Peptides against a protein of PDB entry 3S8F. Designs and how they scored, part 29

Target 1, 157 residues: chain A of PDB entry 3S8F
Amino acid sequence: VLTLFVAVPSLMTAFTVAASLEFAGRLRGGRGLFGWIRALPWDNPAFVAPVLGLLGFIPGGAGGIVNASFTLDYVVHNTAWVPGHFHLQVASLVTLTAMGSLYWLLPNLTGKPISDAQRRLGLAVVWLWFLGMMIMAVGLHWAGLLNVPRRAYIAQV
Target 2, 166 residues: chain B of PDB entry 3S8F
Amino acid sequence: DEHKAHKAILAYEKGWLAFSLAMLFVFIALIAYTLATHTAGVIPAGKLERVDPTTVRQEGPWADPAQAVVQTGPNQYTVYVLAFAFGYQPNPIEVPQGAEIVFKITSPDVIHGFHVEGTNINVEVLPGEVSTVRYTFKRPGEYRIICNQYCGLGHQNMFGTIVVKE

## One batch from the design tools (peptide; aimed at target 1 V75, target 2 K138)

Design b2_p15_4_s4 (made by RFdiffusion4, then SolubleMPNN; from b2_p15_4, 8 letters changed)
Fold by OpenDDE base, seed 2:
Structure b2_p15_4_s4 (fold): chain B 157 residues (1-157), chain C 166 residues (1-166), chain A 15 residues (1-15)
Amino acid sequence: as target 1 above (157 residues)
Amino acid sequence: as target 2 above (166 residues)
Amino acid sequence: SLERVQELLNELLFG
């Protein structure tokens, strides 16, 4: 009950954001089931970063439901699985959203637009960050399922 | 124009909400499937038991490590384990292979972890409460106990050993 | 044909 109490509104929020993205993409000329995705401004790190964060949040959110399940939590509790979940939620979603926000906020606050070089660098940073986080998260979740404990420098495997 | 746009966005929202609900049911179904098939291998826990952490070292079944392993039936044992800063008692814990072992674990000081390598035994140990874990060691050998809950400066070195004898 | 199916899929997905 508690799990669903949190999960339901979170899912509604997430998919509402997705709906907004679809609408925006279609307004930008995207068509078809997925064509609207390509129409989104992928050349802007202020957009790419939080979107990648949202993508990382999907498996993280699913993991949250797992962690909240009594029987499944027994399997993953205090294992590397938990840090994996955190890195998806905090180090991916929150961090990338913050990064994206800065790419919007700083130019607006200073009144100076970012250069093309800065834009390209920003894109590289957020994509590499996302890639790294996904690799680490997959590794941590895998290790967790193999019963690798958290808060320990040694493991059975 | 704005009205049309508003209707359009609502249509997308409805679609995504429907998808959201569908995914929710998928997740619930997956959890239900896991429970139904018992693939998680959940170790049954005993009833909630409470103890006084201030006296657990002096009296009761945890007081004497030499008496920590109690045979309760044919090929059945109860092991009274203390997790403390920074180790486990008794250490080593000696049990027979193939015996059903009920671990009764508590702490005299702070919260600790009880993670047995090579097994699915992984519980937190709270002062004032008894953690109960049932397990049967099918393979002889040494199994290391790891504390996976931060418990102080010596946390990283807090280890125990279960020796399973043939 | 396979080509026609691919065209239809492309149209459906991205058209």
Scores: peptide ipSAE 0.024, ipTM 0.714, DockQ to the pose 0.016
OpenDDE base, seeds 1, 3, 4, 5: peptide ipSAE 0.019, 0.019, 0.018, 0.018; ipTM 0.767, 0.758, 0.747, 0.730

Design b2_p15_5 (made by RFdiffusion4)
Pose (drawn by RFdiffusion4):
Structure b2_p15_5 (pose): chain A 157 residues (1-157), chain B 166 residues (1-166), chain P 15 residues (1-15)
Amino acid sequence: as target 1 above (157 residues)
Amino acid sequence: as target 2 above (166 residues)
Amino acid sequence: TPMPSLVDFFENAFE
């Protein structure tokens, strides 16, 4: 029960952050129900990386609520489902957010500029990392529901 | 406009939060339902039941695997199961279909998992402790036990079998 | 059968 309550701050974060992004999209001219998404600064890796991380957090959080549901945890406990859940949370959102900081924080700390080429390369890196985490989340959640255990060298069997 | 957008955002946020809370409460009620059904038998016994891992293979209910299945009620069997590096005894565990099975599971060495494929039996096995779970097998046949807690280099090949007789 | 432990969970829960 208390774990289901720990989920409320992130459910609140989902709205406060989503509304903040929608407000920014509207300031930048975006209209429609989706125009506000397209009008956001998708050429800036510091923007893109946390946003993509937040997108993967939706299934990441959904799996966490499942794991927190006591008897439901007997379906997925110590299976590949669990790495599927935590790659979405820490290996995607937390890691992507830190990667995006290379693009505003590093210059601030070192005075070293980020070139146009380096910016584009950062875009590719955060997209590939995000997409790779999403594909693997699918493989691990599904294999987990099929009772494949975590922490195993299953290629040797 | 900022004032307006702000007001509207807070108003709808309050709505979302109430909905999100109502949804979490429904899940809590649904979980409470499973705890009142026979499906909750796989929840391990909360009582502490200590044993000694260094003598469990020499004395006590785990010393003779052929004697591991004991009828404890008219439709009940207790099964003493040893999960060790890297296997389970007895092998196979043989039980009748439709009977309640109380698995008492311990380990002489390291922590092992006990995950019965196709069931909700999924329990950690700790040396010095006895893990007790309950389940009734409705379908006869062979069930594979998977060790799902890393117990060393033999972990990926650590399996056992439950045969549910007709 | 896919998702066998989940299926077993719902079958027993509704018995």

Design b2_p15_5_s1 (made by RFdiffusion4, then SolubleMPNN; from b2_p15_5, 10 letters changed)
Fold by OpenDDE base, seed 2:
Structure b2_p15_5_s1 (fold): chain B 157 residues (1-157), chain C 166 residues (1-166), chain A 15 residues (1-15)
Amino acid sequence: as target 1 above (157 residues)
Amino acid sequence: as target 2 above (166 residues)
Amino acid sequence: MLAPSLQAFLEESLA
């Protein structure tokens, strides 16, 4: 009950953020159904990181609803599915948001802008992190559906 | 200027909120469909059965592993299982193929897991409470029981076996 | 198509 209750305002918040991104993209000259996405500042790791976190949060949030479902939780509970869910939520959304925040915060605190090399490195780090996280998450969710238990070093499958 | 921007923002918010609501209904519908069509295989929340974890090893149906498997009908059995640090009893659990098995699982010490590989049996076992699982093994062979809830230093080695006989 | 555990669950739930 609590999870489902939290899911509603969380979805509303997430889609409000998406609405803000669409507005920002259109202000930057993006047009059409998807053109506003291309117009967003994808060259800035402080932007890319939290956006990738939000993308990871979509399947993670869906998984939260699954975990809160009595019948579906019977399938996934205490399997590798659960770590997969956690890593999407924590290691994707929270971690990438923190990384993005640092790319903004540190230059502002030091009064020194990041170099172009640092910017490119930051983009590489964020994208590689996201890629690795998605691979791991897909693997863990798949393993969970195969009934691989969590907190066990072996599986019969 | 501000009014125009505000109106534009509201338009996007309304669109995304509508999408959000639509997705919410889709999720609810999927859950409802799953519940409506797949309830038979789900262990219903039954009456909470309690036991004294301090005496469960000395008296009652869990006390003697040799008497743990009880025939309750022509093709029905109840198996009284203890999950403890660090193993299961009886071990192995021997049951016939095709019989309806009711597992009554409890713990004398800490919380454990009872995960039977190759089956949908997956429950947590709490001291003082009895976990009840109903299952019919259609295939003979050995099924490994794994503890999937951290229970101490020996957790990683806590295994049991169910032997299904023809 | 479906993972074995999910398939087993569905089959058992529909039986």
Scores: peptide ipSAE 0.029, ipTM 0.786, DockQ to the pose 0.474
OpenDDE base, seeds 1, 3, 4, 5: peptide ipSAE 0.012, 0.017, 0.025, 0.027; ipTM 0.792, 0.785, 0.794, 0.778

Design b2_p15_5_s2 (made by RFdiffusion4, then SolubleMPNN; from b2_p15_5, 10 letters changed)
Fold by OpenDDE base, seed 2:
Structure b2_p15_5_s2 (fold): chain B 157 residues (1-157), chain C 166 residues (1-166), chain A 15 residues (1-15)
Amino acid sequence: as target 1 above (157 residues)
Amino acid sequence: as target 2 above (166 residues)
Amino acid sequence: MLAASLLEFLRTALE
């Protein structure tokens, strides 16, 4: 009940954020159905990180609904599916948002802008992190569907 | 200018709200599809049954592993399983192929897992509560029982076996 | 191992 209750506000928030991104992209000169995406500041790790976090949150959120379903939870509970879900939610959305926040916060706290080298490194870190998380998440969810257990060092599959 | 900005934001919000509703239906449809196509060999029982974990080893259907497998009807069995630190009893559990098996699982000590590899049997076992799962083994052979809920220092070594006989 | 799992998933999904 609680998960489903939280799901509705979460979806509303997610789509509100998306609306804000579209607005921002269009203000930056983006046109058409998808042109606003290209107009967003993809050269800024403080922007890229949270956005990638949101992308990871989409399948994670869907998984939350699955986990909240009694019949479906019976299939996935205490399998590798669960760690996969957690890593999408925590290690993708939360962590990437935190990483992105640091790229904004640190320059403001120190009064010094980040160098171009630091910016490029930040972009590399964020994208590589996201890639790694997606690999892990896909693998864990797949393994979970094959009934690979969590908290076990050996599995039949 | 503020009014124009507000109006523009509202337009985008309306579009995304419509999209959100559409996606909601997609998710519901996906869940429905999954449920409709899901052929589970395990039917979880919704019945809450309680037992005293302090006496479950001394009296009742879990007390004697030799009497743990009870035939309840033609091609129907109930198996009374104890999950404990750190193993299962009876071990092995012997059941016939093709029979409907009702597992009644409880614990005398701490929370354990009961995960039968190669099947959809996967439940947590709580002291004082009886977990009930129904399953029919269609293939003969050995099925390993593993604990997938941390239960102490020996958790990783907690295994059992179900032997399905022809 | 995680990369291998992804590759296996992709292989299975593309079959």
Scores: peptide ipSAE 0.028, ipTM 0.735, DockQ to the pose 0.061
OpenDDE base, seeds 1, 3, 4, 5: peptide ipSAE 0.028, 0.021, 0.033, 0.021; ipTM 0.779, 0.767, 0.775, 0.735; seed 4 fails the geometry check

Design b2_p15_5_s3 (made by RFdiffusion4, then SolubleMPNN; from b2_p15_5, 10 letters changed)
Fold by OpenDDE base, seed 5:
Structure b2_p15_5_s3 (fold): chain B 157 residues (1-157), chain C 166 residues (1-166), chain A 15 residues (1-15)
Amino acid sequence: as target 1 above (157 residues)
Amino acid sequence: as target 2 above (166 residues)
Amino acid sequence: ELAPSLKEFLRTSLE
């Protein structure tokens, strides 16, 4: 009940953020249905990181609804599915948001902008992190559906 | 200027709200699909039953492992299982192939898991509560019971065995 | 029921 209740404001927030991104992209010259996406500042790790986190949060949020459903939870509860959900929410969204925040916060606090090399490295780190998290999350969810137990070092599969 | 920008933002929000509504239906459909394809043979939740965890080892149907398997019908059995730190009793649990088995599982100490490999049996076991699971083993052999709920230092080694006899 | 293929999983998953 609580999860489903929280899902409503979360969805509103998510789509509001998306609306803001579209507006920003269009202000930056993006046109068409999807052109605004390309116009966003993908060269800035402070932007890319939290956005990738948000993208990972989408399936995670959907999974949250699954986990909160009595009938569906029976299938996935205490299987590898649950860690998969957690890694999308915490290791993806929260972690990437934190990483992105650092890329913005530290330069502003110190007054020293990041070098181009640091920027490029940051982009690489963030994208690789996201990719790794997605691979692991998909694997864990898949394993969960195959009845791989949570909190066990062995499995039938 | 600010007013125009505000209106523009609202326009995009309206679009995304419409999209969100559409996506709700998509999500519902996907959930329905998942339910239909992955919940075959789901064991329904049993009736709530309570037991005193402080006395369950000394008296009652869980007290004697030798009496844990009770035949309740020609092809029906009830098995009273204790999940404890760190193991299961009886161990092994011996049941006939093809018989309907009703597992009555409880704990005398802390929360444990009861996950039977090769089956869809996967329940949490709480002290003071009796978990009821009904299952029919179609294939003979050994089925491993795994604790999938952290229960202490010996959690990782907490295993049991169900032996299904022909 | 407990062994979907990766391809099918990716196609039909909520994620």
Scores: peptide ipSAE 0.028, ipTM 0.779, DockQ to the pose 0.129
OpenDDE base, seeds 1, 2, 3, 4: peptide ipSAE 0.000, 0.012, 0.023, 0.000; ipTM 0.781, 0.754, 0.798, 0.770

Design b2_p15_5_s4 (made by RFdiffusion4, then SolubleMPNN; from b2_p15_5, 10 letters changed)
Fold by OpenDDE base, seed 4:
Structure b2_p15_5_s4 (fold): chain B 157 residues (1-157), chain C 166 residues (1-166), chain A 15 residues (1-15)
Amino acid sequence: as target 1 above (157 residues)
Amino acid sequence: as target 2 above (166 residues)
Amino acid sequence: MLAPSLRAFLEESLA
């Protein structure tokens, strides 16, 4: 129980970002409960990449709470579940944030805006990356629940 | 207007904060449910048993694989298992079906894994620490032990067997 | 019939 209190600042941080997104969407003309989401700049890979990272971080964060639970961790520890969690945290959130940062930083530093073709390619890259990570992560978490061991080439599930 | 923006952000932050707290309680409730309905079969960190990894092969209950399976009561056994680079002892581990088995697992060298296929037995084995797992095998047969913690060059080939007899 | 690991998971987790 005490360990779970560590989730409080993490959740606060995560959802304050969501609040900022809601504010931004509403400033861009979004209205209603969900209209603000559509109003966000989904045509900009510098925006889309880190947001997709955050979306991947949601199940990853939930998994973090599971992994931090003594009783639940017994079930998932050193199974395929753990790599699934890592790929949501590092390979999706951190990586997509880095990708998004580059899409913003390079044009800014060089003074040269990205072309429309580069923008479209960037969008394709980040969406495909996200999709691939979600498929892999779901598969790994599922395999973990089926007691597939981590760091083993053989499993009789 | 910075002031207006701050007020608006604050309202949204309060909503999302409330949601975050609600989710926290959901997760705590789920854990509480698990604790109330299930036993982990794992000793809490505050009750960890220690052993000297430098002498565990020479003296004590892990020293003789032939005496590793100890009957402690009617239909109750303690099995002293060593995980080492790169295998397990005793191997095979022979236990009767339906008996309550307490595994006492430690390592003389490096950290290993102890994952028993066909069961939910899955613990790390640390030198100097005794991992304790309680389990009852309901079905006879062979259960493979897999090392799921990297332990060196032979890690991928580190296997053991539990044989459950009728 | 369930796979051994799945059966074990269900039996131990739902018991």
Scores: peptide ipSAE 0.032, ipTM 0.800, DockQ to the pose 0.309
OpenDDE base, seeds 1, 2, 3, 5: peptide ipSAE 0.024, 0.048, 0.029, 0.029; ipTM 0.793, 0.780, 0.802, 0.766; seeds 1, 2 fail the geometry check

Design b2_p15_6 (made by RFdiffusion4)
Pose (drawn by RFdiffusion4):
Structure b2_p15_6 (pose): chain A 157 residues (1-157), chain B 166 residues (1-166), chain P 15 residues (1-15)
Amino acid sequence: as target 1 above (157 residues)
Amino acid sequence: as target 2 above (166 residues)
Amino acid sequence: ENLLLWLLLFVFFAS
């Protein structure tokens, strides 16, 4: 029960952050129900990386609520589902957010500029990392529901 | 404009939060339902039941695997199961279909998992403790036990079998 | 038999 309550601050974060992004998209001219998304600064890796991380957090958090549901945890406990859940949370959102900081924080700390080429390379890196985490989340959640255990060298069997 | 967008955002946020809370409450009620049904039998016994891992293969209910299945009620069997590096005894565990099975599971060495494929049986096995879970097999046949807690280099090949007789 | 699995899917998608 208390774990289901720990989920409320992230459920609140989902709205406060989503409304903040929608407000920014509207300031930048976006209209429609989706125009506000397209109008956001998708050429900036510091923007893109946390946003993509937040997108993967939606299934990441859904799996966490499942794991927190006591008897439902007996379906997925110590299976590949659990790494599927935590790659979405820490290996995607937290890691992508830190990667995006290379693009505003590093210059601030070192004075070293980020070139146009380095910016584009950062875009590719955060997209590939995000997509790779999403594909693996699918493989691990599914294999977990099929009772494949975590922490195993299953290629040797 | 900012004042307006702000007001509207807070108003709809309050709505979302109430909905999100109502949803979490429904999940809590649904979990409470499972705890009142037979499906909750796989929840391990909360009572502490200490044993000694260094002598469990020499004395006590785990010393003779052939004697591991004991009828404890008219439709009940207790099964003493040893999960060790890297296997389970007895092998196979043989039980009748439709009977309630109380698995008492311990380990002489390291922590092992006990995950019965196709069931909700999924319990950690700690040396020095007895893990007790309950389940009734409704379908006869062979069920595979998977060790789902890393117990060393033999972990990926650590399996066992439950045969549910007709 | 599958109650927890169906409930899991429901909680997952509802979440």

Design b2_p15_6_s1 (made by RFdiffusion4, then SolubleMPNN; from b2_p15_6, 8 letters changed)
Fold by OpenDDE base, seed 3:
Structure b2_p15_6_s1 (fold): chain B 157 residues (1-157), chain C 166 residues (1-166), chain A 15 residues (1-15)
Amino acid sequence: as target 1 above (157 residues)
Amino acid sequence: as target 2 above (166 residues)
Amino acid sequence: DDLLLRLLELVYNAA
């Protein structure tokens, strides 16, 4: 139980980011409980990518609590659940944040803004990546709960 | 204007931080509730037991696979299993249906996995440590043991079999 | 176990 207090700094960080997003959305004219979300710059892949990463990180973080729990970890340890968790944390949040950073960095380094076509392509890339990662992650977590082993090519499922 | 903006940001942060703290307590409460009401499906871990991996093949209960299955009661058995590169011994492991089986698993070489398909038996096997798992097979037949921890070039072919007899 | 996971999912979806 006390082990869960390790999550406090991570939660503080995550919800500080959420607070920043709400503030930004409200500055852009969003009102109400959800209007600020719609007001965020969803047409910018440099913004969309890390936000999608954050969305993937939320269930991954919840999975972290499961993995850190002795009793629950017994159920999921060395099953397909574990790589599912990793793909949400690393291949979603970290990777999408890196992708988003690239969409910001390259225009600044070259001094050339991205074209509208490049912007649309960037949006397609990050959304498709997110969709694929979510499908894979859900599949891996589901398989893990069905006791599909990690690091094995066969399973009795 | 900037001061007003900072004040607004702080207000949002306070709200989200309060939410985060509330969620933390909810998660702790859910874990506590589950532990209090739903423990039947969890195999309890045994006490930490150590063994010398350099002599485990020559001396002790793991040395002779023919003596690996020990009856400890009318319907109770202890099975001393070695996970090694790249297999298990004894293989097959023969146990009776309906008996309470205590697996004592260790390794003479590297870390292996002991994952029994069709069961909730899934433990890592460390050299120098004895893993203890208790299980009762209700159905007769063959159960495959899978190594789910990378242990070398032959890892993918490392399988064992538990044969449950009527 | 499965119940805890379902409850966590419920809390997650409700939040």
Scores: peptide ipSAE 0.016, ipTM 0.769, DockQ to the pose 0.228
OpenDDE base, seeds 1, 2, 4, 5: peptide ipSAE 0.006, 0.006, 0.015, 0.007; ipTM 0.773, 0.728, 0.766, 0.739

Design b2_p15_6_s2 (made by RFdiffusion4, then SolubleMPNN; from b2_p15_6, 7 letters changed)
Fold by OpenDDE base, seed 2:
Structure b2_p15_6_s2 (fold): chain B 157 residues (1-157), chain C 166 residues (1-166), chain A 15 residues (1-15)
Amino acid sequence: as target 1 above (157 residues)
Amino acid sequence: as target 2 above (166 residues)
Amino acid sequence: DNLLLELLELVYLAA
């Protein structure tokens, strides 16, 4: 009940953020249905990180609804599916948002801009992190559907 | 400029809200489809049943592992299982192939898991409550029971076995 | 029945 209750406001928030991104992209010269996406500052790790986090949050949010369903939870409960959900929500959205925040915060606090090398390294880090999280999440969800148990070091499959 | 910006933002928000509503229905439809096509073999939950965890080992159907398997019909059995730190009773659980088995599982100590590998049996076991699972083993052999809920230092070694006989 | 209730609740909250 609680999960479903928070799911609706969360969805509203997510789509509001998406609307803000579209607005920002169009202000930056993006046109068309998808042109605004390209116009966003993809060269800034402080932007890329939280956006990738939001992308990871989409399947994670859907999984939250699954986990809250009595019928579907019977299938996934205490399987590798659950850690998969957590890693999408925490290790993707929260962690990447934190990373992005640091890329903004540290230069602001020190008064020193990041070097181009640091910027490129930051982009590499957040993209690789996202890729790793997606691979792990797919694997864990798949394993969960195959009834691989949570909190067990061995499995029949 | 502020008015124009406000109108633009509202337009985008309205579009995304409409999209969100559409996606909501899509997700509901997908869930319904998944359930309609993959609900075969779903084990319904039993009615809520309470027991006293402090006496469950001394009296009642869980007290004697030799009497844990009860035939309730021509091809129907009820198995009274205890999940405890750190194992299962009886162990092994012996049941006939093809019989309808009703597992009545409870715990005398802490919360445990009851996950039967190779099956869709996966329930938590709470002290004071009886978990009920109905299943029919179609294939003979050994099925391992594992605890998938942390229950203490010996959790990782908490195993049981169901032996399905021809 | 539980699923239906959950879905109806979700729709209700979203509306």
Scores: peptide ipSAE 0.020, ipTM 0.743, DockQ to the pose 0.069
OpenDDE base, seeds 1, 3, 4, 5: peptide ipSAE 0.016, 0.017, 0.015, 0.006; ipTM 0.787, 0.775, 0.770, 0.744

Design b2_p15_6_s3 (made by RFdiffusion4, then SolubleMPNN; from b2_p15_6, 8 letters changed)
Fold by OpenDDE base, seed 4:
Structure b2_p15_6_s3 (fold): chain B 157 residues (1-157), chain C 166 residues (1-166), chain A 15 residues (1-15)
Amino acid sequence: as target 1 above (157 residues)
Amino acid sequence: as target 2 above (166 residues)
Amino acid sequence: DDLLLRLLELVYLAA
């Protein structure tokens, strides 16, 4: 199963990012096993959005390994499982990263800082997006495990 | 300053990399286990069977739907199925209960899906390739075949039926 | 088949 070796650089990259977050949190005064998480700038939508994307990427990445396995993919392929995976990878990670990038980029390009109201609204948007996507993704994956077909308007469950 | 930061980052990276490797091995182990215990219906790439989609309707085992179900043993059958725009042939597919059925599925036109409700049969059907699935129906009745790969304007209405007889 | 699906579910939930 050589395809699984593709997971190696992907996991290395993902957990390197995690290591960077841990370092950043500890630089901000976080201590202990988990205290560094709380020390991260959760009040900044430019930070929160991509981090939430990464969190959504975790189950998506695990699913990617499953989908890359010919034996496991046989079970989940062309079921609702696959759209669930896509929504985690594209509609969550990529989209939230783009949102976060905009929250950082626009103030810098325009020279105008975001207001506190805009910041709070931004936080609400990215959190609601994340939560909605997680609910949808879990539902799709669950449906897939129940053998609900992809690209069908009816299913026998 | 920068050097100290790099050392600290390295320490954290080592921990996270160790975790990543552990997870990788867990996934590999799980896949290996499933491979060892659940290999039914999976065809290795080296055993890929090819067919000419331009002639499959004219000659060969898929050409006559009346001869699509072939008894290969006392309780074994091979069923030659065509998935086409927009349906399946033969339709219905009639097989006996408790018999080992080998489905040989191909397409004369575009890519289709072959998803049998109530079973774990779920394969893509590519023109020029033969999909092989082995299954034994334990319960009599009707099983609906659904196309789960977009194949054109009639995709959403592309259905077939397997009838399992007592 | 059921066991495989349960394992997949477990892996998904554990991720």
Scores: peptide ipSAE 0.018, ipTM 0.768, DockQ to the pose 0.386
OpenDDE base, seeds 1, 2, 3, 5: peptide ipSAE 0.017, 0.016, 0.014, 0.016; ipTM 0.778, 0.740, 0.767, 0.736

